# Designs tried in a protein design run: peptides against a protein of PDB entry 5VVV. Part 183

Target 1, 276 residues: chain A of PDB entry 5VVV
Amino acid sequence: FLCGVVEGFYGRPWVMEQRKELFRRLQKWELNTYLYAPKDDYKHRMFWREMYSVEEAEQLMTLISAAREYEIEFIYAISPGLDITFSNPKEVSTLKRKLDQVSQFGCRSFALLFDDIDHNMCAADKEVFSSFAHAQVSITNEIYQYLGEPETFLFCPTEYCGTFCYPNVSQSPYLRTVGEKLLPGIEVLWTGPKVVSKEIPVESIEEVSKIIKRAPVIWDNIHANDYDQKRLFLGPYKGRSTELIPRLKGVLTNPNCEFEANYVAIHTLATWYKSN
Target 2, 276 residues: chain A of PDB entry 5VVV as posed
Amino acid sequence: FLCGVVEGFYGRPWVMEQRKELFRRLQKWELNTYLYAPKDDYKHRMFWREMYSVEEAEQLMTLISAAREYEIEFIYAISPGLDITFSNPKEVSTLKRKLDQVSQFGCRSFALLFDNIDHNMCAADKEVFSSFAHAQVSITNEIYQYLGEPETFLFCPTEYCGTFCYPNVSQSPYLRTVGEKLLPGIEVLWTGPKVVSKEIPVESIEEVSKIIKRAPVIWDNIHANDYDQKRLFLGPYKGRSTELIPRLKGVLTNPNCEFEANYVAIHTLATWYKSN

## One batch from the design tools (peptide; made by RFdiffusion4, then SolubleMPNN)

Design b2_p25_4_s2 (from b2_p25_4, 14 letters changed)
Fold by OpenDDE base, seed 4:
Structure b2_p25_4_s2 (fold): chain B 276 residues (1-276), chain A 25 residues (1-25)
Amino acid sequence: as target 1 above (276 residues)
Amino acid sequence: KKLEELLKKYEESKEKYKKIALESL
């Protein structure tokens, strides 16, 4: 069971010292996972093709080493979906080289994220792939296999919540394709019924699990404030039954952008997780 | 041009997310 934090927000990424402090807190609270997915890391999303500089590489190596020191699984995410051409072998090879670089930093767990992108393929991709889901699954499977089928590999669908599913979760052709064609060793990220789910009913997890043919990892936006930084979510982790735990592969909270605001969010997630 | 289009696409995706996230509350 993956339980911890995703740094998955828009806005100023946490500094390396905050991330190290996070790992210490995660270990102390018996949480085990950190997903590196800061949307404003330009080399994660906007400039996903760009290799890390020597200085950035040293920082990431140090961060990954710190995660290991605290027995925290460091998952490196990349979000190529803004401008990738899925059918272009050069794009696939560029993605491979980027993940090879991160593998050299000692990273062993990875994620491909297709969140917050348009559901449209370019003309070249439409000639090769039957749908956007087919394109995403193809590259995800290829990358997963290329990396030697790492123990933890995550996929974030473009339809990552109930409200994004057309016509709905159980009938989504996109999620059906993901469920049918995504390799079984690849985990699927899900935010619940909504982008910010006040509640995640058990039935909603059973519904999505059926179509994706696996238990999801919750990307939990309950404490996310990147959509309105005038708000701070200081309340406890709630609206998730402990009955979800046996039905999930994990829960990764995407908390407030303000690192210092997240003590209650993360601690109460840990309490929730240990209460099963 | 290409960079400006990418920046625009990033900002549009971010603002779309923010709007939907706010509407989810």
Scores: peptide ipSAE 0.702, ipTM 0.954, DockQ to the pose 0.867
Fold by OpenDDE base, seed 3:
Structure b2_p25_4_s2 (fold): chain B 276 residues (1-276), chain A 25 residues (1-25)
Amino acid sequence: as target 1 above (276 residues)
Amino acid sequence: KKLEELLKKYEESKEKYKKIALESL
């Protein structure tokens, strides 16, 4: 069971010292996972093709080493979806080389994220892939296999919540393709019925699990504030029955952008997780 | 051009997310 934090917000990424302090807190609270997915890291999303500099490499190596010191699984995410051409072997090879570099930093766990992108393929991809889901699954499976089938590999679908599914979760052709064609060792990220789910009913997890043919990892936006920088979410982790725990592969909270605001959010997630 | 288009796509996706997230509350 993956339980911890995703740094998955829009806005100023946390500094390395905040991330190290996070790992110390996660260990202390018996949480085990950090997903590196800061949307404003240019080399994560906008410039995903760009290799890390020597200085950035040193920082990431130090961060991954710190995660290991605190027994926190460091998952490196990349979000190529803004401008990748899935059918272009040069794009696939560029993605491979980027993840090879991160593997050399001592990273062993990875994520491919296709959140917050247009559902439209370019003309070249339409000639090769029958749908956007087929294109995403193809590259995800290829990367997963290329990396030697790492123990933890995550996929974030473009339809990552109930309100993004057309016509709905159980009838989504996109999620059906993900469920049928995504390799079984790849985990699927999900935010619940909505982008920010006030509640995640058990039935909603049973519905999505059926179509994706696996228990999801919750990317939990309950404490996310990147959509309104005037708000701080200081309340407890709530609206998730502990009956979800045996039905999930994990829960990763995407908390407030302000690192100092997240004590209650993360501590109450840990209390929730240990209450089962 | 290509950079401006990429920046535009990023900002449009971000603002779309923010709107939908706010509507989720």
Scores: peptide ipSAE 0.691, ipTM 0.951, DockQ to the pose 0.903
Fold by OpenDDE base, seed 1:
Structure b2_p25_4_s2 (fold): chain B 276 residues (1-276), chain A 25 residues (1-25)
Amino acid sequence: as target 1 above (276 residues)
Amino acid sequence: KKLEELLKKYEESKEKYKKIALESL
């Protein structure tokens, strides 16, 4: 069971010292996972093709080593979806080289994210792939196999919540393709019925699990404030029954952008997880 | 051109997310 934090917000990423302090807190609270997915990190999303510099490599190696010291699984995410051409072998090779560099830093767990992108394929991809889901699954499976089938590999679908599913969760052709064609060792990220789910009903997890043919990992936006930085979410982790735990592969909270605001959010997630 | 189009796509995706997240509350 993956339980911890995703740094998955828009806005200023956390500094390396904040991330190390997070790992210390996660260990202390018996949480086990950190997902690196800061949307405003240029080499994560907008400039995903760019290799890390020597200085950035030293920082990432130090961060991955610190995660290992605190027994925290470090998952490196990349979000190529803004401008990748899925049918172009050069794009696939560029993605492979980027993940090889991160693997050399000692990273063993990875994620491919296709959140917050248009559903439209380019003309070249339409000639090769039957749908957008087929294009995403093809590259994800190829990367997963290329990396030697790592123990933890995550996929974030473009339809990552109930409200994004057309016509609905159980009938989505996109999620059907993901469930049928995504390799079984790849985990699927999900935010619940909405982008920000006040509640995640058990029945909603049973519905999505049936179509994707696996238990999801919750990307939990309950404490996210990147959509309105005038708000701080200081309340407890709530609106999730403990009956979800045996039906999930994990829960990763995407908390407030302000690192210092997240004590209650993360501590109460840990209490919730231990209550099962 | 290509950089400006990429920056535009990034900002449009970010603002679309923010709108939908706010509507979720």
Scores: peptide ipSAE 0.700, ipTM 0.954, DockQ to the pose 0.901; fails the geometry check
Fold by OpenDDE base, seed 5:
Structure b2_p25_4_s2 (fold): chain B 276 residues (1-276), chain A 25 residues (1-25)
Amino acid sequence: as target 1 above (276 residues)
Amino acid sequence: KKLEELLKKYEESKEKYKKIALESL
C-alpha cells in the first residue's frame, strides 16, 4: 500500500530542505511514499525534453538519497502530454533518455502523467493510434518495459476522475482501453468522483476498479489549494471510509502549496491509514 | 512561436483545472 504525499500542485515547488523535512515527517508517521510531480518544475512538464543540468542532477541525487535514508519511496513523475507526439520514435527516445538520467540519480520508481491536457491527438498520432488512450498506453507500456519493469510505476489518465469520464466511469471507452491494454504491473492514479472529491464512496472505487482492472492509487486533492491560494485547507483527512484501504493500491495526498500548512492533513492521513 | 504556443497551452490547462476544481467544492 502506497501512502504519503504527492507534490502535484501548480505554483511554487517546495525547496529541497522542505522535501527532506517532509521525508522525516513521513517516516515518523509510518508513511512510505513521495511522488515528485511539481507542475511548475519546467523539466517535469513544460520542458520535459530537457535534461537536468549538473547542478540540478546533484540536487536530485541528494534528494533521492535523503528519501532512501528515511525509507521513503521516491517516485519521479514526468508529464510529457502538453506537446508530445506519441507516434514519433524520437519523442519516445527523448523520454527514455530523460528517465535514464533520473535512473542514474538512483531513482527506481517512476510515473507518467497525462493529467490536465487536451483529449485531441495531432494528425500524425491519429494515423497510428485508434484513440488517445491507445497512444498513452502504448508509450507507457514501452517506457515501463524499457526501464526493466520497475516495482512501482504509476500512470495518471487524462480521465483521472468521475466527472471527466464520458458518458460515465463504467462506460468510458478511454478507461476501458487503459484497463484492457495497460500492463498489469502499472498502477493507475485517480482523484475520486471529482477533481476535488469531498467524499470518495466505496462504490465509486469499486466502479473504477472494475473498468481499469486494478485497484487505483488515490491522488487526493482534498487539501489542494493551488486552484485558490486565498484558501487554506487545515481540516483533517475525512470523507474516506477506512473500508477503502483494502480496495486501493494507495493514497497520496496533494496538499496545500504552503508546506507549513500541511501538518494536520498529512498526520490525519497517517491516522486514517493506521486505523484499518 | 512554438515556445509561446507551449506557454499558452500550459496556462490554458492550468486555468481550466482551477475552474473545474473550484466548481467541485
Scores: peptide ipSAE 0.696, ipTM 0.953, DockQ to the pose 0.901

Design b2_p25_4_s3 (from b2_p25_4, 13 letters changed)
Fold by OpenDDE base, seed 2:
Structure b2_p25_4_s3 (fold): chain B 276 residues (1-276), chain A 25 residues (1-25)
Amino acid sequence: as target 1 above (276 residues)
Amino acid sequence: KELEELKKKYEESKEKYKKAALADL
């Protein structure tokens, strides 16, 4: 069971000292996972093709080593979906080389994220792939196999919550393609009924699990504030029954941008997880 | 040109998320 934090917000990423402090807190609270997915890291999303510099490499190696020291699984995410051409072998090779570099930093767990992108394929991709879901699954499976089928590999769908599913969760052709074609060793991220889900009912997890053919990992935006930085979510982790735990592969909270605001959010997630 | 188009796609994606998240509250 993956339980911890995703640094998955828009806005200023946490500094290396904050991330190291997070790992210490996660270990202390018996949480086990950190997903590196900061939207405003240019080399994660906007400039996903760009290799890390020597200085950035040293920082990431130090960060990954710190995660290991605290027994925290470091998952490196990349979000190529803004401008990748899925059918172009050069783009796939560029993505492979980027993940090879991160593998050299000692990373063993990875994620491909297709959140918050346009569902329209370019003309070249339409000639090769039957749908956007087929294009995403194709590259995800190829990368997963290229990396030697790592123990933890995550996929974030473009339809990552109930309100983004067309026509709905159980009838989505996109999620059906993901469920049928995504390799079974790849985990699927899910946010619940909404982008900001006040509650995640058991029935909603059973519905999505049926179509994706696996138990999801929750990317939980309950404490996310990157959409309105005038708000701080200081309340406990709530609106998730502990009956979800045996129906999930994990829960990763995407908390407030303000690192120091997250004590209650993360601590109460840990209490929830240990209560099952 | 390419950089401005990429920046535009990034901002459009961010705004899509923000609008959805705000509508969920």
Scores: peptide ipSAE 0.720, ipTM 0.959, DockQ to the pose 0.896
Fold by OpenDDE base, seed 4:
Structure b2_p25_4_s3 (fold): chain B 276 residues (1-276), chain A 25 residues (1-25)
Amino acid sequence: as target 1 above (276 residues)
Amino acid sequence: KELEELKKKYEESKEKYKKAALADL
């Protein structure tokens, strides 16, 4: 069971010292996972093709080493979906080289994120792939296999919540393709019925699990505030029955952008996780 | 041009998320 934090917000990423402090807190609270997915890391999303500089590499190596020191699984995410051409072998090779670089930093767990992109493929991809889901699954499977089938590999679908599913969760052709074609060792990220799910009913997890043919990892936006910088979510982790725990592969909270605001959010997630 | 289009796609992506998240409140 993956339990911890995703740094998955839009806005100023946490500094390395905050991330190290996070790992210390996660270990202390018997949480086990950190997903590196800061939207404003240019080399994660906007410039996903660009290799890390020597200085950035040293920082990431230090961060990954710190995660290991605190027995926190460091998952490196990349979000190529803004402008990748899935059918282009050079794009796939560029993605491979980027993940090879991160593997050299000592990273062993990875994520491919296709969140917050349009369902539209370019003309070249339409000639090769039957759908956007087929394109995403193809590259995800290829990368997963290329990396030697790492123990933890995550996929974030473009339809990552109930409200993004067309026509709905159980009938989504996109999620059906993901469920049928995504290799079984790849985990699927899900935010619940909504982007910001006040509640995640058990029935909603059973519904999505059926179509994706696996238990999801919850990317939990309950404490996310990157959509409204005037809000801080200081309340406890709530609206999730502990009956979800045996039905999930994990829960990763995407909390407030303000690192120091997250004590209650993360601590109460840990309490929730231990209460099963 | 290419950088401006990429920046535009990033901002559109962010706005798509923000609009959805705000609608969930």
Scores: peptide ipSAE 0.723, ipTM 0.959, DockQ to the pose 0.890
Fold by OpenDDE base, seed 3:
Structure b2_p25_4_s3 (fold): chain B 276 residues (1-276), chain A 25 residues (1-25)
Amino acid sequence: as target 1 above (276 residues)
Amino acid sequence: KELEELKKKYEESKEKYKKAALADL
């Protein structure tokens, strides 16, 4: 069971010292996972093709080493979906080289994210792939196999919540393709019925699990505030029954952008996780 | 041009998320 934090917000990424302090807190609270997915890291999303500099490499190596010291699984995410051409072997090779570099930093767990992108494929991809889901699954499976089938590999679908599914969760052709074609060792990220799910009913997890043919990892935006800079969510982790735990592969909270605001968010997630 | 188009796609992505997240409240 993956339980911890995703740094997955839009806004100023946490500094390396905050991330190390996070790992110490995660260990202390018997949480086990950190997903590196900061939207405003240029080399994560906008410039996903660009290799890390020597200085950035040193920082990431130090961060990954610190995660290991605190027994925290460091998952490196990349979000190529803004401008990748899925049918282009050069793009696939570029993605491979980027993940090879991160593997050299000592990273062993990875995520491929297709959140908040347009569903429209380019003309070249339309000639090769029957749908956007087929294109995403093809590259995800290829990357997963290329990396030697790492123990933890995550996929974030473009339809990552109930409100993004067309016509709905159980009838989504996109999620059906993901469920049928995504390799079984790849985990699927999900935010619940909504982007910011006030509640995640058990039935909603049973519905999505049926179509994706696996238990999801919750990317939990309950404490996210990147959508409203005037908001700070200091409440407890709530609206998730502990009956979800046996039905999930994990829960990763995407908390407030302000690192210092997240004590209650992360601590109450840890209490929830230990209460089953 | 290409960088401006990429920045535009990034901002449109961000606004799509924000709009959805705010509609969920």
Scores: peptide ipSAE 0.700, ipTM 0.951, DockQ to the pose 0.941
Fold by OpenDDE base, seed 5:
Structure b2_p25_4_s3 (fold): chain B 276 residues (1-276), chain A 25 residues (1-25)
Amino acid sequence: as target 1 above (276 residues)
Amino acid sequence: KELEELKKKYEESKEKYKKAALADL
């Protein structure tokens, strides 16, 4: 069971010292996972093709080493979906080289994210792939196999919540393709019925699990505030029955951008996880 | 041009998320 934090917000990323403080808190609370997915890391999303500099490499190696010291699984995410051409073997090779660099930093767990992008393929991809889901699954499976089938590999679908599914969760052709064609060792990220789910009913997890043919990992936006700088979510982790735990592969909270605001959010997630 | 288009796609994706998240509240 993956339980911890995703740094998955829009806005100024946490500094390396905040991330090390996070790892110490995660260990203290018997949480085990950190997903690196800061949307304002240019080399994560906008400039995903660009290799890390020597200085950035040293910082990431130090961060990955610190995660290992605190027994926290460090998952490196990349979001190529803004401008990748899936059918272009040069794009696939560029993605491979980027993940090879991160593997050299000592990273062993990875994620491919296709969140917050348009469902439209370019003309070249339409000639090769039957749908956007087929294109995403093809590259994800190829990268997973290229990396030697790592123990933890995550996929974030473009339809990552109930409100983004067309026509709905159980009938989505996109999620059906993901469930049928994504290799079984790859985990699927999900935010619940909504982007910001006040509640995640057990029945909603049973519905999505059936179509994706696996238990999801929850990317939990309950404490996310990157959509409104005037809000801080200081309340407890709630609206999730402990009966979800045996039906999930994990829960990763995407909390407030303000690192100092997240004590209650993360501590109450840990209490929830231990109550099963 | 290409960089400006990429920046535009990034901001459009961010605004799509923000609008959805705000509608959930």
Scores: peptide ipSAE 0.718, ipTM 0.959, DockQ to the pose 0.926

Design b2_p25_4_s4 (from b2_p25_4, 13 letters changed)
Fold by OpenDDE base, seed 2:
Structure b2_p25_4_s4 (fold): chain B 276 residues (1-276), chain A 25 residues (1-25)
Amino acid sequence: as target 1 above (276 residues)
Amino acid sequence: SKLEELKKKYEKSKEYYRKVALESL
């Protein structure tokens, strides 16, 4: 069971010292996972093709080493979906080389994210792939196999919550393709009924699990505030029955941008997890 | 430029997320 934090917000990423402090807190609270997915890290999303510099490499190696020291699984995410051409072998090769570099930093767990992108393929991709889901699954499977089928590999769908599913969760052709074609060793991220879900009913997890043919990992935006910097979410982790725990592969909270605001959010997630 | 187009895609994505996140509350 993956339980911890995703740094998955828009806005200023946490500094390396904050991330190391997070690992100490996660270990102390018996949480086990950190997903590196800061949207404003240019080499994660906007400039995903760019290799890390020597200085950036040293920082990431130090961060990954720190995660290992605190027994926290460091998952490196990349979000190529803004402008990748899925059918272009050079793009796939570029993605492989980027993940090879991160693997050399000592990273063993990875995520490929297709959140917050347009549902339209370019002309070249439409000639090769039957749908956007087919294109995403194809590259995800290829990357997963290329990396030697790592123990932890996550996929974030474009339809990552109930309100994004067309026509709905159980009938989504996109999610059906993901469930049928995504390799079974790849985990699927899910956010619940909405982008910010006040509640995640058990029935909603059973519904999505059926179509994706696996238990999801929750990317939980309950404490996310990147959409409104005038708000801070300081309340406890709630609106998730403990009956979800045996029906999930994990829960990763995407909390407030302000690192120090997240004590209650993360601590109460840990209490919830240990209550099963 | 390609950079300007990429920046526009990023900002459009971010604004879409912000909108739907606020509508979810």
Scores: peptide ipSAE 0.709, ipTM 0.964, DockQ to the pose 0.877
Fold by OpenDDE base, seed 3:
Structure b2_p25_4_s4 (fold): chain B 276 residues (1-276), chain A 25 residues (1-25)
Amino acid sequence: as target 1 above (276 residues)
Amino acid sequence: SKLEELKKKYEKSKEYYRKVALESL
């Protein structure tokens, strides 16, 4: 069971010292996972093709080493979806080389994220792939296999919550394609019925699990504030039955952008996880 | 420019997220 934090917000990424402090807190609270997905890291999303510099490499190596020191699984995410051409072998090879570099930093767990992107494929991709889901699954499977089928590999669908599914979760052709064609060793990220789910009913997890043919990892935006800079979410982790735990592969909270605001959010997630 | 187009795509993505996140509350 993956339980911890995703640094998955829009806004100023946490500094390395904050991330190390996070790992210490995660270990202390018997949480086990950190997903590196800061949307404002240019080499994560906007410039996903660009290799890390020597200085950035040293920072990431140090960060990955610190995660290991605290027995925290470091998952490196990349979000190529803004401008990747899925049918272009040069794009696929560029993605491979980027993940090879991160593998050299000692990273062993990875994620491909297709959140908040346009569903419209380019003409070249439309000639090769039957749908956007087919294109995403194809590259995700290829990358997963290329990396030697790492123990932890995550996929964030473009339809990552109930409200994004057309016509609904159980009838989504996109999620059906993901469920049927995504390799079984690849985990699927999900935010619940909504982008920010006040509640995640058990029935909603059973519904999505059926179509994706696996238990999801919750990307939990309950404490996210990147959508409204005037808000801080200081309340406890709530609106999730502990009956979800045996029905999930994990829960990763995407908390407030302000690192110092997250004590209650992360601590109460840990309490929730241990209460099962 | 390609860079300007990419920045516009990023900002559009961010604004889309902000909108749908707020609509979820």
Scores: peptide ipSAE 0.715, ipTM 0.963, DockQ to the pose 0.893
Fold by OpenDDE base, seed 5:
Structure b2_p25_4_s4 (fold): chain B 276 residues (1-276), chain A 25 residues (1-25)
Amino acid sequence: as target 1 above (276 residues)
Amino acid sequence: SKLEELKKKYEKSKEYYRKVALESL
């Protein structure tokens, strides 16, 4: 069971010292996972093709080593979906080289994210792939196999919540393609019925699990505030029955952008997890 | 420029997320 934090917000990423402090807290609270997915890291999303510099490499190696020291699984995410051409072998090879570099930093766990992107494929991809889901699954499977089928590999679908599914979760052609064609060793990220789910009913997890043919990892936006700078979410982790735990592969909270605000959010997630 | 187009795509993505996140509340 993956339990911890995703740094997955829009806005200023946490500094390396904050991330190291997070690892210390995660270990203390018996949580085990950190997903590196800061949307404003240019080399994660906007400039996903660009290799890390020597200086950036040293920082990431140090961060990954710190995660290992605290027995925290460090998952490196990349979000190529803004401008990747899925059918172009050069794009696939570029993605491979980027993840090879991160593997050399000592990273062993990875994620491919296709959140918050346009559903329209380019003309070249339409000639090769039957749908956007087919294109995404194809590259994800290829990368997963290229990396030697790492123990932890995550996929974030473009339809990552109930409200994005047409006509609904159980009938979504996109999620059906993901469930049928995504390799079984790849985990699927999900935010619940909505982008920010006040509640995640057990029945809603049973529904999505059926179509994706696996238990999801919750990307939990309950404490996310990147969508409204006038809000700060200081309340406990709630609206998730502990009956979800045996039905999930994990829960990763995407909390407030303000690192210092997240004590209650993360601590109460840990209490929730240990109460099962 | 290609860079400006990419920046516009990023901002559009961010604004889309903001909109749908707010609609979820």
Scores: peptide ipSAE 0.713, ipTM 0.963, DockQ to the pose 0.866
Fold by OpenDDE base, seed 1:
Structure b2_p25_4_s4 (fold): chain B 276 residues (1-276), chain A 25 residues (1-25)
Amino acid sequence: as target 1 above (276 residues)
Amino acid sequence: SKLEELKKKYEKSKEYYRKVALESL
């Protein structure tokens, strides 16, 4: 069971010292996972093709080593979806080389994220793939196999919540393709019924699990505030029954952008997890 | 430019997220 934090927000990324402090807290609270997915890291999303510099590499190696020291699984995410051409072998090879570099930093767990992107494929991709889901699954499977089928590999669908599914979760052709074609060793990220789910009913997890043919990992936006700079979410982790735990592969909270605001959010997630 | 187009895609993505996140509340 993956339980911890995803740094998955829009806005100023946490500094390395904050991330190390996070790992210390995660260990202390018996949480086990950190997903590196800061949207404002240019080399994660906007410039996903760009290799890390020597200085950036040293920082990431130090961060990955710190995660290991605290027994925290460091998952490196990349979000190529803004401008990747899925049918172009050069794009696939560029993605491979980027993940090879991160593997050399000592990273062993990875994620491919297709969140918050346009659903329209380019003309070249439309000639090769029958749908956007087929294109995403194809590259994800290829990357997963290329990396030697790492123990932890995550996929974030473009339809990552109930409200994004057309016509609904159980009938989504996109999620059906993901469920049928995504290799079984790849985990699927999900935010619940909504982008920010006040509640995640058990039945909603059973519904999505059926179509994706696996238990999801919750990307939990309950404490996310990147969408409204006037809000801080200081309340406890709530609206998730402990009955979800045996029905999930994990829960990763995407908390407030302000690192200092997240004590209650993360501590109460840990309490929730240990209460089962 | 290619850079301006990419920045525009990023900002559009961010604004879309903000919109749908706020609609979820």
Scores: peptide ipSAE 0.716, ipTM 0.963, DockQ to the pose 0.891

